# Designs tried in a protein design run: peptides against a protein of PDB entry 3ESW. Part 1

Every score and structure here is a prediction.

Target 1, 322 residues: chain A of PDB entry 3ESW
Amino acid sequence: NNIDFDSIAKMLLIKYKDFILSKFKKAAPVENIRFQNLVHTNQFAQGVLGQSQHLCTVYDNPSWHSIVLETLDLDLIYKNVDKEFAKDGHAEGENIYTDYLVKELLRYFKQDFFKWCNKPDCNHCGQNTSENMTPLGSQGPNGEESKFNCGTVEIYKCNRCGNITRFPRYNDPIKLLETRKGRCGEWCNLFTLILKSFGLDVRYVWNREDHVWCEYFSNFLNRWVHVDSCEQSFDQPYIYSINWNKKMSYCIAFGKDGVVDVSKRYILQNELPRDQIKEEDLKFLCQFITKRLRYSLNDDEIYQLACRDEQEQIELIRGKTQ
Structure headers, positions and changes below count from the first letter of each chain, unless a header shows other numbers.
Peptide ipSAE was made for these designs. It is ipSAE averaged over its two directions, with the distance scale d0 held at 1.0 Angstrom where the peptide's residues are scored. Compare it between designs on one protein only; published cut-offs may not apply.
The geometry check fails a fold that doesn't show the stated peptide or that is severely misdrawn somewhere.

## One batch from the design tools (peptide; made by RFdiffusion4, then SolubleMPNN)

Design b1_p8_3_s4
Fold by OpenDDE base, seed 5:
Structure b1_p8_3_s4 (fold): chain B 322 residues (1-322), chain A 8 residues (1-8)
Amino acid sequence: as target 1 above (322 residues)
Amino acid sequence: SKLLEAIK
């Protein structure tokens, strides 16, 4: 009996596909109840949900993408990418071009485009006067600042001239294209939009211990890649735990197609207590939100994303990101 | 986030 291994393999694949698709069907009433109870009773869960409602969709704005592409020096960027690709990229295949693009965008953003703002310059004294600035505290936005999704304004007094300088913490990434300064939040916000504007698969990673960064899905590496615009870092997930010796509890990635606990990628040592939510509830929450984000996708799209998710989970378990 | 530390 020539066991038709091909037929068996096909049947197994069909069954596997059906099994995977079954997980992404409309949530059962019991799951909805569990979700509602969780987000109403657990503050951390409510926070994750709230972030997902913003971060998973806000960057998928074609008008913003156009503005970004019109603002960046694309000629310089592509010149540099082409130059680096021409050296070694042909040997590695065409998919590596996107990795070169992301690396150049990291360089361009940090070196040519955006500025770190620990303290603002004095509006009266001009450039390079931040050393003279004393923080007075924070306040709500004024009427003009409120137009650009500003939640907080840091207030500084100049020790030289005595004038007040406002540093609004804008959440509108289009405004950040103008201001071109900020801290990790502004950096990550605008850089996430920049990557999205090039048609890339990008996630926003929130760390509970006051840092944020990106992940990019590399077709060349066939995995999610750590990207930190502040650090001009590509594929260095260890920098926080190892280089900074940072203690962390949660890292959550937010993308258009899902919400994923990526803590295992970044928390390599000095793990803080994960006491904000039960592990099972966090897993459920992320899966539930992910399921909702995929409700409009077809079976093939759902299947492909599920395969990617499984590969990522295997990667996270194996610790193979080095 | 260094964003949140600055708001503190």
Scores: peptide ipSAE 0.026, ipTM 0.734, DockQ to the pose 0.010; fails the geometry check
Fold by OpenDDE base, seed 4:
Structure b1_p8_3_s4 (fold): chain B 322 residues (1-322), chain A 8 residues (1-8)
Amino acid sequence: as target 1 above (322 residues)
Amino acid sequence: SKLLEAIK
């Protein structure tokens, strides 16, 4: 009896696909109840949900992508990418080109485009006057600032001229293309949009301990890659725990296709208590939101994403990003 | 890094 191994393999693959797809079907009533109870009773869960409602979809805006591409010096960017790509002897058409693009975007953004703002320059005294600025506190946005999704405005007084300078913390990334300054929030927000504008798979990573960065899915490396625009960092997830000796509890990645706890990638030492939510509930929450984000996808897309998720989970367990 | 300088 010649066992048709090919037929068996095909059948097993079909059954496996069906099994995977079954996990992404509409949530059962009991799961909906669990979700509702969790987000109503746990503040951390509510926060994750709220962030997902914004961060998972806001960057998928074609009009914004066009504005970004029109604003960036694409000629300079591609010239530099092509130069570095050619220097390393790569052939055209290799998936590695996108990694070079992201590295150049990191360089361009930090060196040429955006500015770190500890304190603003004095609006009256001009450039390089931030040393003369004294913080007075924060207030709500005015009518003009409110047009650009501003939640908070930091107020500074110039010690030299006595004038007040406002530093609005804009959340509108298009406004950030104009202002070209900020801290980690503004940097990550605009840089996430920039990467998305090049058609890349990008996640926004929120750290509970007041930092944010990106992940980019490298087709060359076939994994999510740490990207920090503030640090001009590519594939250095250890910089926070090791180099900064930063204490951290949660790192959550938000993308169009899912929400993922990526804490294991970044929290290598100095782990703070994970006491904001039960681990099982966080896992459930992320999976539940991820299912919702995928409801409109076809079976093939769902299956491919599920395979990617599985590979990432294996990576996170093994601690091998190498 | 400017962030490292701010944490020091």
Scores: peptide ipSAE 0.025, ipTM 0.744, DockQ to the pose 0.011
Fold by OpenDDE base, seed 1:
Structure b1_p8_3_s4 (fold): chain B 322 residues (1-322), chain A 8 residues (1-8)
Amino acid sequence: as target 1 above (322 residues)
Amino acid sequence: SKLLEAIK
């Protein structure tokens, strides 16, 4: 029997693809029941689901992308990117240009565009008066602030003039293009939108221990890359665990195509107890949400993303993240 | 200082 190895290889490839695609078929009734029970009984699961419903899709807004691109100094940005690309980029291939773009956006955002706000300046006394501000607490938004998806407003009193200054914690990233100040939440929110506006594949990473950052999928590096706008950091996932000596339990990435536990990329030491959910349940939850996010994709897209997912999982298991 | 109060 002449073994047709080519035919066998083709058949195996088809079967493999079919197997991969089968994982992304509509959930069985039992899986739906498990999901519903999990999100109703586990608070952490409910939180992840809630975040996914917002973070996975909110940045896929063409109108927002247009506003962002109209607001940024694109001439400056591309001038700087072109300058760096001209030095080293051509030798490494065109895909590296996007890495330079992200690096420039990090620079531009931190140095030229956005401001860290520990305490606001006094609205009456003017710039560089934050030292005179005393926190009075937080309250709900007023009617104007409520227009910009504001859940909390921090209230400060000026020790010099006695006036009250409000620091609304806006969740509307378009409003942040105007205010151009905030903490890690505002920074990451707007920066995620900025990256998305350039057509990049971006995830929002939530850390349970009160920090947030981005991941960008680099076509040049062919992997997810750590991006922190607050730190002007590119591909430095170790900064939290090592440099900051931060203790962490969970890092969850939220993107249009999936929800992924990326804790292994960032939690390199000082791991806190992961006691909020069973590991199997978290894995199930992330996979289930990811499956739902991909329901509208074609088989080729599903397969490509599944291959990417597999590579990422291998990377995470091996601890090969830089 | 890096407080996250705004995320849904």
Scores: peptide ipSAE 0.021, ipTM 0.703, DockQ to the pose 0.011
Fold by OpenDDE base, seed 3:
Structure b1_p8_3_s4 (fold): chain B 322 residues (1-322), chain A 8 residues (1-8)
Amino acid sequence: as target 1 above (322 residues)
Amino acid sequence: SKLLEAIK
């Protein structure tokens, strides 16, 4: 009796798929209770949930993608991508092209498109006058600023002319296409939208210690890749812990298909106490939110994403063997 | 890095 090993393997694969899919079914009552209790009793958990409700979905706006693509110099971008791609001897159709695209978008955004703003220039004195600006504090938005999801406006006085200049902290990324200036928040917000506008899989990474960046899923590298628009950085997750010697406690990635604790990718040294939530509760929270984000997906999509998640977890445990 | 300078 020749054991049909192929039939057995197929059967085992089906059972394995069914097992994985079973984890993404509707949450049990006990899980819902645990989730509700966690978000009501733990401020950090509530913050993660609140961020997920915005960051996981806000960038999936086709109208915004169109506006972005109409605003960027696509001819310049693709010219540069094609040039670098060809220079390295790659053939058309290779998945690595998207990595070149992201690298060019980083270059274009930092060098040609967006500006870092520690202090604004004086509205009266003109360009390169930020050195003359004294902060007076912050206030709420005026009637015009409020149209663009502005929570805070920084107020500055010019030491030369005495006039007041307003620096509104806009959260509307479409407004940022016009203003083209900001700090890490504005940079990451708009750059996340830019990457999404090219049809890329992107996550917004929130660091508790007042920094934010992106991750891009490279089909060529078959993993999530660190992307920081402020630093024009691609695949350099070590820059914060090593280069900056930054102390950090939590890095949480927010994407359309999930919420993931990515702290192990970025916190390589100088780890701050992770005392805001129990590790088991954070793991549960991220998994629970991820499960909810996938409720509308079909079985094949759920299975593929689950496989990707497993590979990421393995990567995070092993550390990047450089 | 401008950010490195801002964190110091």
Scores: peptide ipSAE 0.026, ipTM 0.750, DockQ to the pose 0.011

## One batch from the design tools (peptide; made by RFdiffusion4, then SolubleMPNN)

Design b2_p16_4_s4
Fold by OpenDDE base, seed 1:
Structure b2_p16_4_s4 (fold): chain B 322 residues (1-322), chain A 16 residues (1-16)
Amino acid sequence: as target 1 above (322 residues)
Amino acid sequence: ELIELREKIEELMKKS
């Protein structure tokens, strides 16, 4: 009996695709009940849901992308990318160009565009006066600051002139294009928008232990790549656990197509207790939110993303970037 | 196991 191996292979692929697609069908009533109970009873789950409702969609704004591209020095950026690509990139193919772009955007953002603000300069004394600033505390935004999605304003007094300087913590990334300063939150917020404005697949990574960064999906490396704008870091997921010796419990990635626990990529040592939620419930939560984000996608898009998800899960289990 | 099976099937289909 000449076993038609091609026919069997095709049949197996069809059945596999159907099986994968079946996992992305609308949630059963029992799953909806489990989800509702989880987000109402578990504060960590509620926090993840709340973040997903904002971070998964806010950066998919074409008007914001246009404003970003009009604000950046694109001539300088592409000149530098082309220079590095011409030196080393021709042998590796066209897909590596995007890696050079992200590396240049990291350089440009940190060196030329944005500033770290531990303390603001005194509005009266001018530049390089932050050393003279004493924190007085935080308060709510005024009427002007409230226009730019500001939740908190840090208040500082100048030890030299006695004047008060306000440091509003803006969450509007378009306002950050004007202010050009902040801490890890403002850096990651605006840099996520910048990467999205170039049409890249980007996730916002939230760490429970007060840090945030990005991931970029590299077509050259065929995986999610660590990107930290504060550190000008590309593909160095170990910097927190190893270089900083940071203790961490949770790292959650938020993208337009899914929410993923990426803790295994970044927590290499000094793991803190993961006691905020049951592991099974966190896995369920991330899968449930991911399912909802994909409800409008066609079968081919769902299948391609599911294949990408499986590759990432294998990477995370093996503890090695392939 | 399922991803390895998929990759193997896809490889076989490219050779046929």
Scores: peptide ipSAE 0.021, ipTM 0.587, DockQ to the pose 0.316
Fold by OpenDDE base, seed 4:
Structure b2_p16_4_s4 (fold): chain B 322 residues (1-322), chain A 16 residues (1-16)
Amino acid sequence: as target 1 above (322 residues)
Amino acid sequence: ELIELREKIEELMKKS
């Protein structure tokens, strides 16, 4: 009785696939009730939902991708990528080229393209005058600023000339291609769009403790990779907990295909209390939103993403990125 | 873990 191991393996794989796909079927009425109750009763859950409604889909705009690619110095970028790839990349295979691209985009963005703005320069005194700027507070956008999805405008007075300078906090990433300045929010917003414009799988990571960054799915490394445009950082998830000694409670990744609690990747020490939501409810929430984001995908896409999710969960449990 | 089972099945299928 030669056990046809191949037939058994195929049968098991089919059953496994069917089992995985069954988890991504339309939510049961009970799950919908649980979800509705959770987002109505828990402010943190409502916040995660609200962010998912924006961050999971906003960057999937082909018109924006075209504008980005037209704005960037692609000749310089690809020249630098090709130069670095030619040193060692051929031995590692073609998939590593994308890692070189992301590293160059980090370099280009920080060094050549975008500027950190702790305080704006004085509009009257010109460049390198931020030291003379005193914050007066924040106000709502004016009629012009409101065209570019501006929620808040920081107001500064120049100690030298006495003039007022406005620093609008634009959320329109296309406006950020013009202004080319901001803090972590503007940096991450535009850089997420830039990475998306190259056809990359990207997630926006929100940290409750006032920082944001990206994750990129590396086909070479076969995992989600930490990417911080502010720090020109690639695959350094430890920088916040270890280098900055930052205290953190939640890191949530938002992508087109899902919402994932990635706190375990970044919170290595100095963990703050996770008291905003029950862990089971957060897990349920992220899974529920992820399930909704995948409703239009075919069975093969769902299965591949589910396999990726499982690998990520194992990685997060094992701490293999350390 | 179901993933380990999957990986093992996929490995078996590659060897066959």
Scores: peptide ipSAE 0.021, ipTM 0.572, DockQ to the pose 0.438
Fold by OpenDDE base, seed 5:
Structure b2_p16_4_s4 (fold): chain B 322 residues (1-322), chain A 16 residues (1-16)
Amino acid sequence: as target 1 above (322 residues)
Amino acid sequence: ELIELREKIEELMKKS
């Protein structure tokens, strides 16, 4: 009996697809109850949900993408990408071009476009006066600052002229295209939008210990790649735990297609207690939010994303990102 | 286990 291995393989693939798709069907009433109870009883879960409601959708704005592309020096960017691609990229396939693009965007953003602002320059004394600035504290936004999704304004006094300079912490990334300055929050916010404006698959990674960065899905590497605009870093997930010796407990990635606990990618040593939520409840929460984000997708899209998710989970378990 | 099974199935389908 010639076992038609091809027919068996096809049948198994169909059953596998059906099984995967079954996981992404509309949530059962019991899952909805569990979710509601979790977000009402656990502050960390409520925080993750609140972040997902913003970060998973805010960057999918075509009007913002147009404004970004009109603001960036695209001629310079593509000139540099083409130059690097011409060296090695043709031998490795067209998908590597996007990796060169992300690397150039990191360079361009840090070197040519955006500025780190530990302290603002004095509005009266002009450029390179930040050393003369003394923090007085923080306050709420004024009427003008409030137009740009500003939650906090840091207040500084100039030691030379005595004038007050306001440093509004804008959350509107379009305003950041004008101001061209900030800390890790502003950097990651605008850079996430920039990457999205090129049509890339991007996640915003929130670390509980007051840092944020991006992940980009490389079609060339066929995985999520660490991207930190502040550090001009591509594929260096170890920089926090090893280079900075940072202690961390949670890293959560937020994207249009899902929410994922990526702590295992970044927390390599000096792990802090993960005591904010039960591991089983965090896993459930991320899966539940991910399921909701995918409700409008077709079966093929759901299947492709689920295959990607499984590959990522294996990568995170095996530690193959290094 | 399921992804390994998928990979094996896909590999078998490429050889047929």
Scores: peptide ipSAE 0.019, ipTM 0.560, DockQ to the pose 0.397
Fold by OpenDDE base, seed 2:
Parts: structure tokens; C-alpha cells; sequence
Structure b2_p16_4_s4 (fold): chain B 322 residues (1-322), chain A 16 residues (1-16)
């Protein structure tokens, strides 16, 4: 009896695919009830849902991508990428080019394009006057600031000239292309859009302890890669826990195809209590939102993403990035 | 185990 191993392999693969696809079917009524109860009873769950409704979709805007690409010095960027790729990239294949691109975008963004703004310069005194600025507090946006998705405006008084300078915390990333300044929120917001504008798979990572960064999916490394625009950091998930000695409880990644608890990638020590939600409920929540985000995808897309998800979960459990 | 099985099946299917 010549066992047709090829036929058996094909049958097993079909059954496996069907099994995986079955997990991404429309939520059962019981799951919907559980979800509704969770988001109505748990504030953290409600927050994650609210963030997902924005962060998972807002950056998938072709008009914004065009504006970004028209605003960046693409000639400089690609010149630098090509230069670095020509040195070492040919040995590793074409997929590594994207890693060089992301590294150059990190450099370009931090060095040439965007500025850190702890305090604004005085609008009257000009550049390099932030040292003279005293915070007076925060207020709501005015009519002009409100046009650019501004929730809060920080108010500063110049100690030299006495004038008031407003620092609006814009959430419109297109406005940030003009202002070219901000803190971690503005940096991550605009940089997420920039990466998306190059057609990359990108996630926005929210940390409960007031930091935010990106992940991009490297086809070369075949995994999600830590990217922090503020730090010009590529593939250094340890910087927060180890280098900063930061205490953290939750890191949640938001992408077009899913919401993932990535805490295990970044919380390597000094873990704070995870008391905001039950672990099972958080897992359920992320999976439920992820299923919803994938409802319009075909079976092949769902299968490929599910395979990626499984690989990421293994990575997160094993702690081996190498 | 399921991933390893998948990868093995996919590898076998590419060789056939």
C-alpha cells in the first residue's frame, strides 16, 4: 500500500486551514454578549476599544499617504537607503531593503524633519527661547486649533517678553507635517503615518505608562520589529525596561489587521501590577477586536494573518528574537 | 506543534 503522502499532506493542510478559518468566523451571540458586558463594565477594556476604533483605521488614508510622500525629501531618503543597501544589503536579498528604509526614515525624521518640544519657543522672541517659557496650564482649543483634532492646548508665558505662547496638542498628523514638533504622542502619530505611507505593515503601540511607539513587520526578519521615532530606535524593545528602567504594566499594539497585547516584548523587568482587567478578558478583547477587523478579508488573507499571529505568539512566549 | 506541522506540510507540498 503506497501511502500517498502528498495526498495526506494536502488533506491535512485543508483541514488545518479550515480549523484556523473557523476561529475567525463571525462572533457567536455569546461572544457578542461577553464583549458588550466587558466594555460596559471594565474601563480599561472600553479604553482599548476606543483606541482601536481610531488607531486601527485612521492611518489607512490614501490621501494622507500622498501628502506625506509629497512632503518628505524622498530623493534624500532613497539616496541614503540605496547607499546603505549597496554596502551590505545585496548579500541578504531584496527584503532587507525595507529594513534600511525604516532605519533611514528614523534618521531622517529625528535629524532632519521633526523636533522634540518639551516647551515651545516664544512666538514673539523666536527660536531657542523655550528656556524662558513658564507653563501656566492647559485649556481647550480655540476655533482655529479645533480644526486639527486638538483636544488640549498647553499655555506658556515668556519670562522675557511676558507674551503667551500656545502649544496645541494636535492629533491631526497632517497638521504635524506643518508644525514639525511635538512630544512622544505627536512623534509616534506622524511617524506611524509616514511608515504607512510607504506601504508598510505598521502597528501603533500604546503603553499605559505614558509612552507610545511603533512596530513594523519586517519581511526580512519575518517578525514585528520595534520602532521608536523619538529614540531613532530599530529593533530595541528592551530600551524601556532595561535602559530606562521603566516600570510598565501594559503594551497594546493597534494595527489595521489586529489588536495584540505585546507587553511580553517590552516588559522585561519592573513589571507593574496588571490589575486593570483579567488576563483572560484582555485576551478575549484583543481577539474579538481582531476578528472584527478581519471580517472583510478573504480566507487566504485570514489564514496568512493567523499564521503570522501564531508565530508572533510563539516569539512572545519564547523570548527569542534571534 | 501545529505550526511545525503546518510548516512541514507546506514544505512537503512544495517538494511535490
Amino acid sequence: as target 1 above (322 residues)
Amino acid sequence: ELIELREKIEELMKKS
Scores: peptide ipSAE 0.021, ipTM 0.586, DockQ to the pose 0.311; fails the geometry check

